# Peptides against a protein of PDB entry 6DSZ: the designs that were tried, part 76

Target 1, 361 residues: chain A of PDB entry 6DSZ
Amino acid sequence: NYVVTAQKPTAVNGCVTGHFTSAEDLNLLIAKNTRLEIYVVTAEGLRPVKEVGMYGKIAVMELFRPKGESKDLLFILTAKYNACILEYKQSGESIDIITRAHGNVQDRIGRPSETGIIGIIDPECRMIGLRLYDGLFKVIPLDRDNKELKAFNIRLEELHVIDVKFLYGCQAPTICFVYQDPQGRHVKTYEVSLREKEFNKGPWKQENVEAEASMVIAVPEPFGGAIIIGQESITYHNGDKYLAIAPPIIKQSTIVCHNRVDPNGSRYLLGDMEGRLFMLLLEKEEQMDGTVTLKDLRVELLGETSIAECLTYLDNGVVFVGSRLGDSQLVKLNVDSNEQGSYVVAMETFTNLGPIVDMCV

## One batch from the design tools (peptide; aimed at target 1 E300 V318)

Design b2_p26_3_s4 (made by RFdiffusion4, then SolubleMPNN; from b2_p26_3, 12 letters changed)
Fold by OpenDDE base, seed 3:
Structure b2_p26_3_s4 (fold): chain B 361 residues (1-361), chain A 26 residues (1-26)
Amino acid sequence: as target 1 above (361 residues)
Amino acid sequence: SAERERLKKALRELEESVKNPKLVLP
């Protein structure tokens, strides 16, 4: 009986950086279909620590740190709507991935959204939000003592949500989302009441954004607010400040992924469908009262990589480029451009053997 | 250009903002 060792998946469909193995370790977590790969980032490269098989294709993978936790926890949602919160535990040489909580969040009634599964975590770790079905926002309250992930639905009037994030610096958990109606695409905010299990009016809205607005980036304090990325424009709004740019360079190819470089949200990486890597820069202005406001937005071309499905900044100008269609890469951002004007150098390339056809088991 | 200098500044700041030198890829 030749046990055909099934080739491990190589196509990356998600990646995240944080402190999962310890408070001190910098980790890269990579989702490859049903597999989670955990690495420690070292001076010598990526050190593999653990590989975990999941009960389905990973659809959402987010690190979060509840108040009083020394290291990050991992939220995973599968395409089969299995949710779990994972913790890394090490005792000597024994490595365990502990399921702190789990649950199935599938609804019997609902139209699965065309834009797929969206999962987000409140920056203050009050709740997880899920957009799974049209006209519904699912909330999972985060409670430390609860091993069972219980969820409830809040009805959304907006049936066609494109993207959604939790905002930073909000007294109540507040979502910001792009939605489409017959009049176009719009941005709206809602406060989420855990107690009343309803939406309250959010701090701001922006009607009639770009027709191809596709992504929301929640911006940390001191700026706050959100960035909306379209095909032709990038806009910022925080309730008080609005700013839009339309750099011609982004019109050439659709931005498909982003990652925050700085904890304060001053810089982001953007990847497009042609494998171009950009830096989005938020220029600050310090007011006389000590408040920090957004002065300008800038987009700069860094270079070319594999077509990113996901991006994550590690440290020291090193970026992991997770690719579904091509080889994944570790790339270095250099201060000086090469002869071709690129600031990107490939450090390591991870061969993609192609899509593993999901054998529906 | 002013754009190039801004980018160079941003990239220099990444090199200077190394959190853990022992964990930094070369």
Scores: peptide ipSAE 0.423, ipTM 0.867, DockQ to the pose 0.724
OpenDDE base, seeds 1, 2, 4, 5: peptide ipSAE 0.241, 0.413, 0.402, 0.139; ipTM 0.654, 0.865, 0.864, 0.674

Design b2_p26_4 (made by RFdiffusion4)
Pose (drawn by RFdiffusion4):
Structure b2_p26_4 (pose): chain A 361 residues (1-361), chain P 26 residues (1-26)
Amino acid sequence: as target 1 above (361 residues)
Amino acid sequence: EEEEEEALKKALEEMQEEKKVDIEDP
């Protein structure tokens, strides 16, 4: 027999922003399935540079540039456990994606978990963290000689884990995650020590959270902490400091995705399965000593995009809506809600044949 | 409710000011 592609996969599973082509090159990297798309934000709108294709299902896609790098290094993990670090190199008149490092990191003894694979990267590029199998947190230290991507497993006493994030602004690599056991689910803190290959007691106390907490947000350096998005209550956790708001405006649909807007983290974008688009706020309270603190949380609806699996703010009040169940599109957010109450205006839609359930000729 | 509307407008204004590229409308 023989199989050909009549149409590339159109559903968007992952999208990230960063400086990948050059410095201050606003790149939008869209992950379909086996395809990877790279764009440069120009005055024209989204203009592509190179659409590559890999022999795997892109499951983790994150950007970073470690200590003393020219441009961000892209990291990709295949669902069949192929890990690689890439670098856009336009040295010549052509374009080559050099593979700085690669390595298969499948464990012969783990069970894939509910909520699938998670790929997290250290705030200061100390290591790559993986959550492939239950009870096994895999660490991949980041240096130069680790070109044949080597790795080691730590053990995780917490068996059922929902979402994991690296915390900003800590003494060393620290992890914040939501896990489940009997008696509801909780949030616990750990410290990754890649010198002894162990877990150390984390920065702060284990808190009880909402029963349906589904997302953890890494809050940037000026504030520090973690934001946990459940079904009804949006909570902020940072050591002893703790804030939460529970607007009934949210319970109607589960919040699925989040995206950081400002480098400070004062504004975030949220998405519903009903197709909404929220703005999560961390309002500031600059005090007498010239320091900045955080006072409250506010969530107010912006309008509605399509159902988003990915979410990314690009530039000049524009957000790319990566839709898996429908057309992905481009959106302009305006201060003046011109028509109705929707601060959201569609600019461009991308044909997504969506989940093809049935068909005929 | 009015205070929340004003806070949202301010947040959107600050977001539009943090621009680098003037993206053209299609």

Design b2_p26_4_s1 (made by RFdiffusion4, then SolubleMPNN; from b2_p26_4, 12 letters changed)
Fold by OpenDDE base, seed 5:
Structure b2_p26_4_s1 (fold): chain B 361 residues (1-361), chain A 26 residues (1-26)
Amino acid sequence: as target 1 above (361 residues)
Amino acid sequence: SSADEKRLKEALEEMEKNKKVDIKEP
């Protein structure tokens, strides 16, 4: 019996940064197929804390902090539609990952969306939203006392949702999504009524966005609204203000991932299919009444990395580049460019051994 | 543009100034 030591998965399919182990600790959480790796970010780099096996491939991994929680909780959804909310608990040297809530959110009826599973959390932690199936938006109300994750569906008229996010600063939970119809791609918003279990009309819409609009970024206050990323353009909309840029540099390769650097949404990292790393900058304009408006959008090339499946800003200009196709990296963003004009320096590289060929022998 | 480079530099400098964890370069 050759104990083929099952090689641990090395391909990264998700990463998040937050305060999961404590309120003070900065954590990096990495999803590698069925495995969750938890690190503490230290001056010496990434310190491994725990590895957790999941009952399926991790499809969604999001940190969130409900009101009155001292640290972040972790939402995980697997490709088999097993949902859980996890809490880190340490008691002396004993480290436990507690399941606060769990449930299976699979529907018996529905067409799985071709663009895969999307999971989003309301910034005010009122609900989790799931796009699992075409023409359905699944809602999981967040209740502290509920150990069983119960979900309901709201019908979407828009069958082909490309991406969806919850907006910030909304009285009711509000989604913003890119969808495709026979006329092209569009952006729409809906308010989500937990009480009535229906959509209400959202604050704004933008018809006929770029044909290749692929991502929505929800922008925090004071700006609010959303950024829509396409192949050729980046647009901002908040209901009152619209701004679009078409920087030629982004046309060369499709942007495939993003991560917010600043809590106020002033800066974002963007990664493309060629492994180029960009900074998206939101320029502020202060009005005489003290209101902050978006003045301009800028895109700057930082350098090259492994092709990112996911990006997460850690701290001090350090970025984790989670790669599925190549080696994952820790990279440093330097203030000054090198001789090649790159602001990116690789700090650490994590070898990707490729897909585990489950040789079912 | 020189203005864009300046804005990028200011953005990168702000990341270093606002750091909570001083992750050491190798």
Scores: peptide ipSAE 0.383, ipTM 0.886, DockQ to the pose 0.804
OpenDDE base, seeds 1, 2, 3, 4: peptide ipSAE 0.373, 0.397, 0.368, 0.406; ipTM 0.881, 0.884, 0.879, 0.888; seeds 2, 4 fail the geometry check

Design b2_p26_4_s2 (made by RFdiffusion4, then SolubleMPNN; from b2_p26_4, 12 letters changed)
Fold by OpenDDE base, seed 2:
Structure b2_p26_4_s2 (fold): chain B 361 residues (1-361), chain A 26 residues (1-26)
Amino acid sequence: as target 1 above (361 residues)
Amino acid sequence: SEEDRKRLKEALAEMEAQKKVDIKEP
């Protein structure tokens, strides 16, 4: 009897940080295929708290805090379109992951998008948005009393959405997305009406962005707006201000992931296909009226890590590098560079045994 | 530039200054 100890998945396909276990705990949540690992970030490093088996590959994992919740809730969408909202509950030593809401959001009709599943949450927790199929934007209204996640579709005229985010500081839920048409790639915004179940014209658009524009970062207030990351350029737009940079260093390898370092959106981590870690800095300009505007964008090379599938800033300059292709890492960002000019030091390495080839024996 | 390196250093120093969890290097 060979007990094939089913090797636990080691490849990371998503990570998020927040306050999931309590209001005070800083958590790292790691998605490894069907496995969710929950850690508390401590002075001693990552303390494992719970492992959760999911009924499918995790495709979306996002923390959010609805009004009146003391801690974050977890939204998960699986590759089979099973959606759930999870809550952590602890009573003494008993740890329960409670399903607050669930639903299947699969459509009978639609072309699954070639760029995969995108899931986003409105910063004000009014809705979840899903890009599952070309030409459709699925909305899940967030209601506290609803145990059943119900969704509706809004038709997108833009069939080839590359990336989409909800913007901050919008009276109505507003999406910003990069899309491709025969003329190139463009950025557009739409307001999402929950009442009318339709799109309204958003506050701004930018036609003819970089041909390889691939990511949207929603920037918090006071800046607002979005950062658009391409192969050769990084641009900022908020409807009033436009800035673009083309740092030669980013042209060498495609940026594939990002993470916000601080709540004010002044700093972001960027990871590329070569495992280079960058910091994107938003330089502030204070106007005479007390308004804060973006003065400039800067990109600085921090060092090299494993090729990140996802990045998560924890605290104290510590970053979790979730890798699918290599070993995941806990790294420290140091104020001073080493002799090689790197600001990155590996603290811990988590061996990736590679994809579990389901050998159906 | 030297100015860019200074700004990076300042940004990195702010991470340490704003810390809530003093994650120690092993």
Scores: peptide ipSAE 0.405, ipTM 0.892, DockQ to the pose 0.838
OpenDDE base, seeds 1, 3, 4, 5: peptide ipSAE 0.377, 0.370, 0.378, 0.383; ipTM 0.884, 0.881, 0.882, 0.886

Design b2_p26_4_s3 (made by RFdiffusion4, then SolubleMPNN; from b2_p26_4, 9 letters changed)
Fold by OpenDDE base, seed 5:
Structure b2_p26_4_s3 (fold): chain B 361 residues (1-361), chain A 26 residues (1-26)
Amino acid sequence: as target 1 above (361 residues)
Amino acid sequence: SEEDRERLKKALAEMQENRKVDIKEP
């Protein structure tokens, strides 16, 4: 009997940083197919805390902190549409991952979107939004006392949503999305009414964005609004202010992932299909009334890494580069560049053995 | 530009200055 020890998956398909184990701990959570790995970020690097097997491929993994929670909760959605909210609980040496809520959010009717599953959480933790199917936006209201995740659908007129996020600083939950129609790609916003279970007109729209606009970044206050990333351009819009840049350096390879560095949204990391790592900087202008407005956008090349499927800033200039195609990395951003002009140094490399072909014998 | 490099340097320095976790280089 050859006990083929099933090798654990090594390809990373998601990563998030937050305070999951405690309010004080900085955690890195890594999704590797059906496996969730939980680390504490320490001075000595990544300390493993727990591994969790999920009932399917992890498609969405997001940390969120409802009002009155001392630490972050984890939302997971699998590729089989199993949703759960997880809580970390430690009692002495005993570590438990508690399911606070669960549900299956699969619809019997709907075309699965070709751009895959998108899951987003309202920054005020009012709802979870899911783009699972074309022409539908699924809403999961966040209720603390409900162990069963109930969802409803709102019809989207826009059938070809490319990316969607919840905006910050909105009285009602507001989505911003890039969509494609026969005229090109556009950005639109909708308010989500939980009461009426419908969309209301959002605060702004931008028609005819770049043809290859692929990502939406919701920007926190004080800026608010969204960044739209394309192949050739990066644009900002908040309803009142529009700004666009077209840095030649981003034309060389498609930006495929992003991560916010700071809580105020002043800096972002961007990764492209060639493994180049960029910093996007939001330059501030202080107005005479004390309001902060966006002055400019800047993109700076930091260096090269493994091709990122996901990026997450940890702390102290340390970034986790989650790779599906290559080795994942822990990298340091240095203040001074090396002789090659790179600010990136690999601290640790995590070997990717590739897709484990489950040969069902 | 030199200005862009200095802005980047400042941004990178602020990440290290504002750290909560002193992740050591190997």
Scores: peptide ipSAE 0.463, ipTM 0.908, DockQ to the pose 0.812
OpenDDE base, seeds 1, 2, 3, 4: peptide ipSAE 0.448, 0.445, 0.437, 0.450; ipTM 0.902, 0.900, 0.900, 0.902

Design b2_p26_4_s4 (made by RFdiffusion4, then SolubleMPNN; from b2_p26_4, 13 letters changed)
Fold by OpenDDE base, seed 5:
Structure b2_p26_4_s4 (fold): chain B 361 residues (1-361), chain A 26 residues (1-26)
Amino acid sequence: as target 1 above (361 residues)
Amino acid sequence: SAEDKERLKEALAALQAQKKVDIKEP
């Protein structure tokens, strides 16, 4: 009986922050292959609460709060297209992770997209969107009474979607996406009709963005719109205002992940392939009519971390750096830089033992 | 620029001021 102590996976492939265990608790959720780790963020650091085995590699992990929920629910999609909505329930010392809804969203026909699985949730919790296959956008309507996650497909004319998000502040669920065609990369928006199960024309589009535009960030109100991140440029568009910056510092390495720091979307963390951590700053301008517009975009280098697969801001300038290639870190953002000009200090390091090569021998 | 550094400092200071969880350095 070789108890192969199956080494627990240590490589992080996703992380999210929210209020999953209660309305008051700040949680960090970490995806490590098939394993979900749930922590409470405390003054003493990360307190482990529960570990959950999933029926496959976690491909999407998103927290969301439907109207009338006291705490966040967790959407998970596995690489085998098993979808579930999970709820945390505590009864005294007993901790249960309840499956509120589940379903398999695999299609019999479709080419899996080269850029992998994308899962997004409408900010108003009307639907989940999935880009699983080229030329298809899968919609899962969010209904509280439905224990079975039913999905339908809408055909996308744009076959090569690079990234997609739901926009904020839209009357109908609206997606914004970067796509590639023979003419280059472009940004487009579509409204999603649940009733008609089709796309309607979105509020705006931007043709011929940067050739290496790779990420869409949906910006909350009051700004609205989206940020498009490329290799050389960062652009903002909301249908009325366009703004672009090309800070030389981002040209050195590709930005690969981002995380919103504050609810109003005034600040974002950006991580690149060299482990550089940046702050993206949205400068506001208040108009005489009380409208808030974007005045400027700025990028500032904070310091260096492990190469982030995912970033999540916790609180008090503390950031979790989830790494697949290196050690994950809990880092502090300081107000004053050190002698090297870094604002980043490592608080804790989580050793990555590398990919568990499941040698099924 | 000096102005950019000051904006960054203000942004970082705001994170600490707006905290709900006082996560301490180990």
Scores: peptide ipSAE 0.470, ipTM 0.913, DockQ to the pose 0.825
OpenDDE base, seeds 1, 2, 3, 4: peptide ipSAE 0.443, 0.453, 0.438, 0.453; ipTM 0.905, 0.908, 0.904, 0.907

Design b2_p26_5 (made by RFdiffusion4)
Pose (drawn by RFdiffusion4):
Structure b2_p26_5 (pose): chain A 361 residues (1-361), chain P 26 residues (1-26)
Amino acid sequence: as target 1 above (361 residues)
Amino acid sequence: FEEIDEEEFWEELDEALKEKEEEEEE
């Protein structure tokens, strides 16, 4: 027999922003399935540079540039456990994606977990963290000689884990995650020590959270902490400091995705399965000593995009809406809510044949 | 894409959202 592609996969599973082509090259990297798309934000709008194609299902896609690098290094993990670090290199008149490092990191003894694979990267590029199998947190230290991507497993006493994030602004690599056991689910803190290959007691106390907490947000350096998005209550956790708001405006649909807007983290974007688009706020309270603190949380609805699996703010009040169940699109957020109450205006839609349930000729 | 001053744009959006919340409470 013989199989060809009559149409490339159109559903968007992942999208990230960063400086990948050159420095201050606002790139939008869109993950479909086996395809990877790279764009440069120009005055025209989204203009592509190179659409590559891999022999795997892109499951983790993150950007970073470690200590002393020219441009961000892209990291990709295949669902069949193929890991690689890539680098856009336009040295010549052509374009080549050099593979700085690669390595298969499948464990012969783990069970894939509910909520699938999670790929997290250290705030200061100390390591790559993986959550492939239950009870096994895999660490991949980041240096130069680790070109044949080597790795080692730590053990995780917490068996059922929902979402994991690396915390900003800590003495060393620290992890914040939501896990489940009997008696509800909780949030616990750990420290990753890639010198002894162990877990150390984390920075702060283990707190009880909402029963349906589904997302953890890494809050940047000026504030530090972690934001946990459940079904009905949005909570902020940072050591002893703790804030939460529970607007009934949210419970109607589960919040699925989040995206950082400002570098400060004062504004975030949220998405519903009903197709909404929220703005999560961390309002400031600059005090007498010239320091900045955080006072409250406020969520107010912006309008509605399409159902988003990915979410990304690009530039000049524009957000790329990566839709898996429908058309992905481009959106302009305006201060003046011109029509009705929607601060959201569609600029461009991308044909997504969506989940093809049935068909005929 | 048209150019805007993003710092001023975001501050004006916060203010507009807050004024809308106060009008709904009244």

Design b2_p26_5_s1 (made by RFdiffusion4, then SolubleMPNN; from b2_p26_5, 10 letters changed)
Fold by OpenDDE base, seed 5:
Structure b2_p26_5_s1 (fold): chain B 361 residues (1-361), chain A 26 residues (1-26)
Amino acid sequence: as target 1 above (361 residues)
Amino acid sequence: FEEIDMEEFLKKLIEALKEEEEKKKK
């Protein structure tokens, strides 16, 4: 009996960085279909800690830190709508991944959204939001003592949500989303009332954004607001300030992923479908009252990598490029460009052997 | 990994890119 050791999946479909193993450790978590790989980021590189098999393809993977937790918890949603909250627990040499909470969030009635599953977490960890079906926003309240993830749906009037995020610095959990209607694409905000289980009017909206606006980035304080990424333009809005840029360089290929570099949201990595890596810069203006406002947006080409499905900044200019179509990479950002004008150097390459069609027999 | 001052990184990146743009305009 040749146990054909099922080839481990190599295609990356998600990655996240945070403090999952401890408060002090920087972790890289990589989703490869049904497999979660956990690394510690060290000065010497990635140290593997544990691999975890999931009961389905990972569709959402987000780290979050509820109030009173010393380290991050992991939210996972599978393509079969199994949700769980995972905790890393080490006891001496014993390493366990504990399921703190679990549940199935599938609805009996609903049209699965064409843009797929979107899962987001409120920055203050009050709730998880899920866009699974057209015209529905699922809310999972985060309760520390809740082992069963209870969820409810709020009806969305906007049937074609393209992307959605929770905003930072909001008294109530507030979503910002791009949606499409017959008139084009628009950005809207809603406050989420846990008490009333409804949407309230959000702080702002922007009608008639770019026709191909595809991604929302929630910007931390002090800037607040959101970045909207399209095919031709990048826009910022926070309710008080609107700013748009249309750098010609981004028109060449669609931006498909992003990751925040700085905790204050001053920089973001952007990856396109050609494997170009960009830095989006938020230039600050300090007002006389000490408030910080956005002065300008700038996009800079850093170099080329594998085509990113996901990006995550680790530390010290090191970026993990998670690729589904090509080899994943650790890349270093350099202060000085090479002879080709690239600021990117590949440090390590992780061979992608292609999509393992897990024939679940 | 070698420590990178990200503020210095940004400054130099912006400076280098400005120099390239100026070279393309000549």
Scores: peptide ipSAE 0.203, ipTM 0.679, DockQ to the pose 0.665
OpenDDE base, seeds 1, 2, 3, 4: peptide ipSAE 0.025, 0.023, 0.024, 0.017; ipTM 0.411, 0.493, 0.395, 0.390; seeds 1, 3 fail the geometry check

Design b2_p26_5_s2 (made by RFdiffusion4, then SolubleMPNN; from b2_p26_5, 10 letters changed)
Fold by OpenDDE base, seed 4:
Structure b2_p26_5_s2 (fold): chain B 361 residues (1-361), chain A 26 residues (1-26)
Amino acid sequence: as target 1 above (361 residues)
Amino acid sequence: FEEIDMEKFLKELIEALKKEEEEKLK
C-alpha cells in the first residue's frame, strides 16, 4: 500500500484577511484547493495557527461578522456546493475550528455559470448571496430573529452575470453586477427584498460599459457606489456621480484581482496577468455640507510581483500576493521607489510546486 | 420562487446565530 503522501497543495486560489482568531488578531486565511491555512499577522511576519482540510475545493471564502459576534465568522463554499460557517475557538492551547453550520446549496435545476461560483455577503450581514447558476441568485438570510428564515432563489433576467457585489450604505441589501447581453456589457443594481423574495429596482444602472468590464468593487462609505474594472478603463458610479479613467498602463495586461487597502475605500491594490501591482486611488472632495464625494481616480504602478490570483493588504504596507501560477509572496510597499522605480520589495516567497491535478484515474 | 432544499443548513445557521445571542444575554 503506497500511501502516496499527497503533497499539500501550494497553489493559492483565494485569500482573505480579518479578525477570525480574535477581535484583536489580524488574520490571513489562504485557500489552497481543499486546504485552508490560517495565519496571524505579526510584526515578524505570518505565524501559522491552523491548517484545515475542507470537504472539497474552496470556491468562496468570505469573513463576516454578524451582529453580536465578537470576531469574524468564515463562510466557505466548495466547488461541489458544500457550504459551511466556521468559527475559530481556542481553549488554552487547544485550537478548534468549529462548524457552526453545514449544508449543500446545490439546486436540482440550473446551468452552472461559465464565470463559476460567486459568493458575496452583505456588508451589514443581512444575507449571503450566491450566483451558482445562470439566471438565478440564491439568498441565504442571516437574520437571527426570524425563526422562519428560508433561503430562496430570485430569478435574474440577466443570464450572463460576470461579477456581482453587495453595495455599502444601502437601507436594503443591494447588489451591483456586470452582465453581458447581445448588445454588450452593462452594470445594474437590484435591491433584494427579503420579505417579498424578489428584486426591486436598484438605485442606478449603467448601460454599455466597456466590453471587457470584468470586476465590481463595492466602495464603502463615505464614497459609496462601485468601481467597475475593465481592460482599458476603470469607472466609478454611485448613482449621483460617474467617473471613468482609461490609463494607458492598464491596457498592457488585464487586471485580474483587487483588494481594498483603506477601510474608507480610498485605495485599492490591483494585480494584472503580468504580475504588475497597481494602486488605485480615490481622491476625495469634501463638500460644504460635510459630504465626501469622489474628485478623481488615479492609478499608480507600484512594481512587479508573482502573478496574483488574489491580493490582500495586511498592515504596515505589507501585502500578501496569493499566486496560482507562480510563487506566492509577502511583499512590502515602500513610500519611496528604488533605483528601478519600484515601490515593491519581496519579503518572503512561498514556493508553488504546481497545480495538484486531480488525476481522475 | 423555488424553495431551496437547504433546510438543514438554514436550521443549523439559525441555531448557531441564536446561541451566540443567548450567550451574550447571560
Scores: peptide ipSAE 0.267, ipTM 0.738, DockQ to the pose 0.011
OpenDDE base, seeds 1, 2, 3, 5: peptide ipSAE 0.022, 0.119, 0.124, 0.006; ipTM 0.434, 0.597, 0.623, 0.321; seeds 1, 2 fail the geometry check

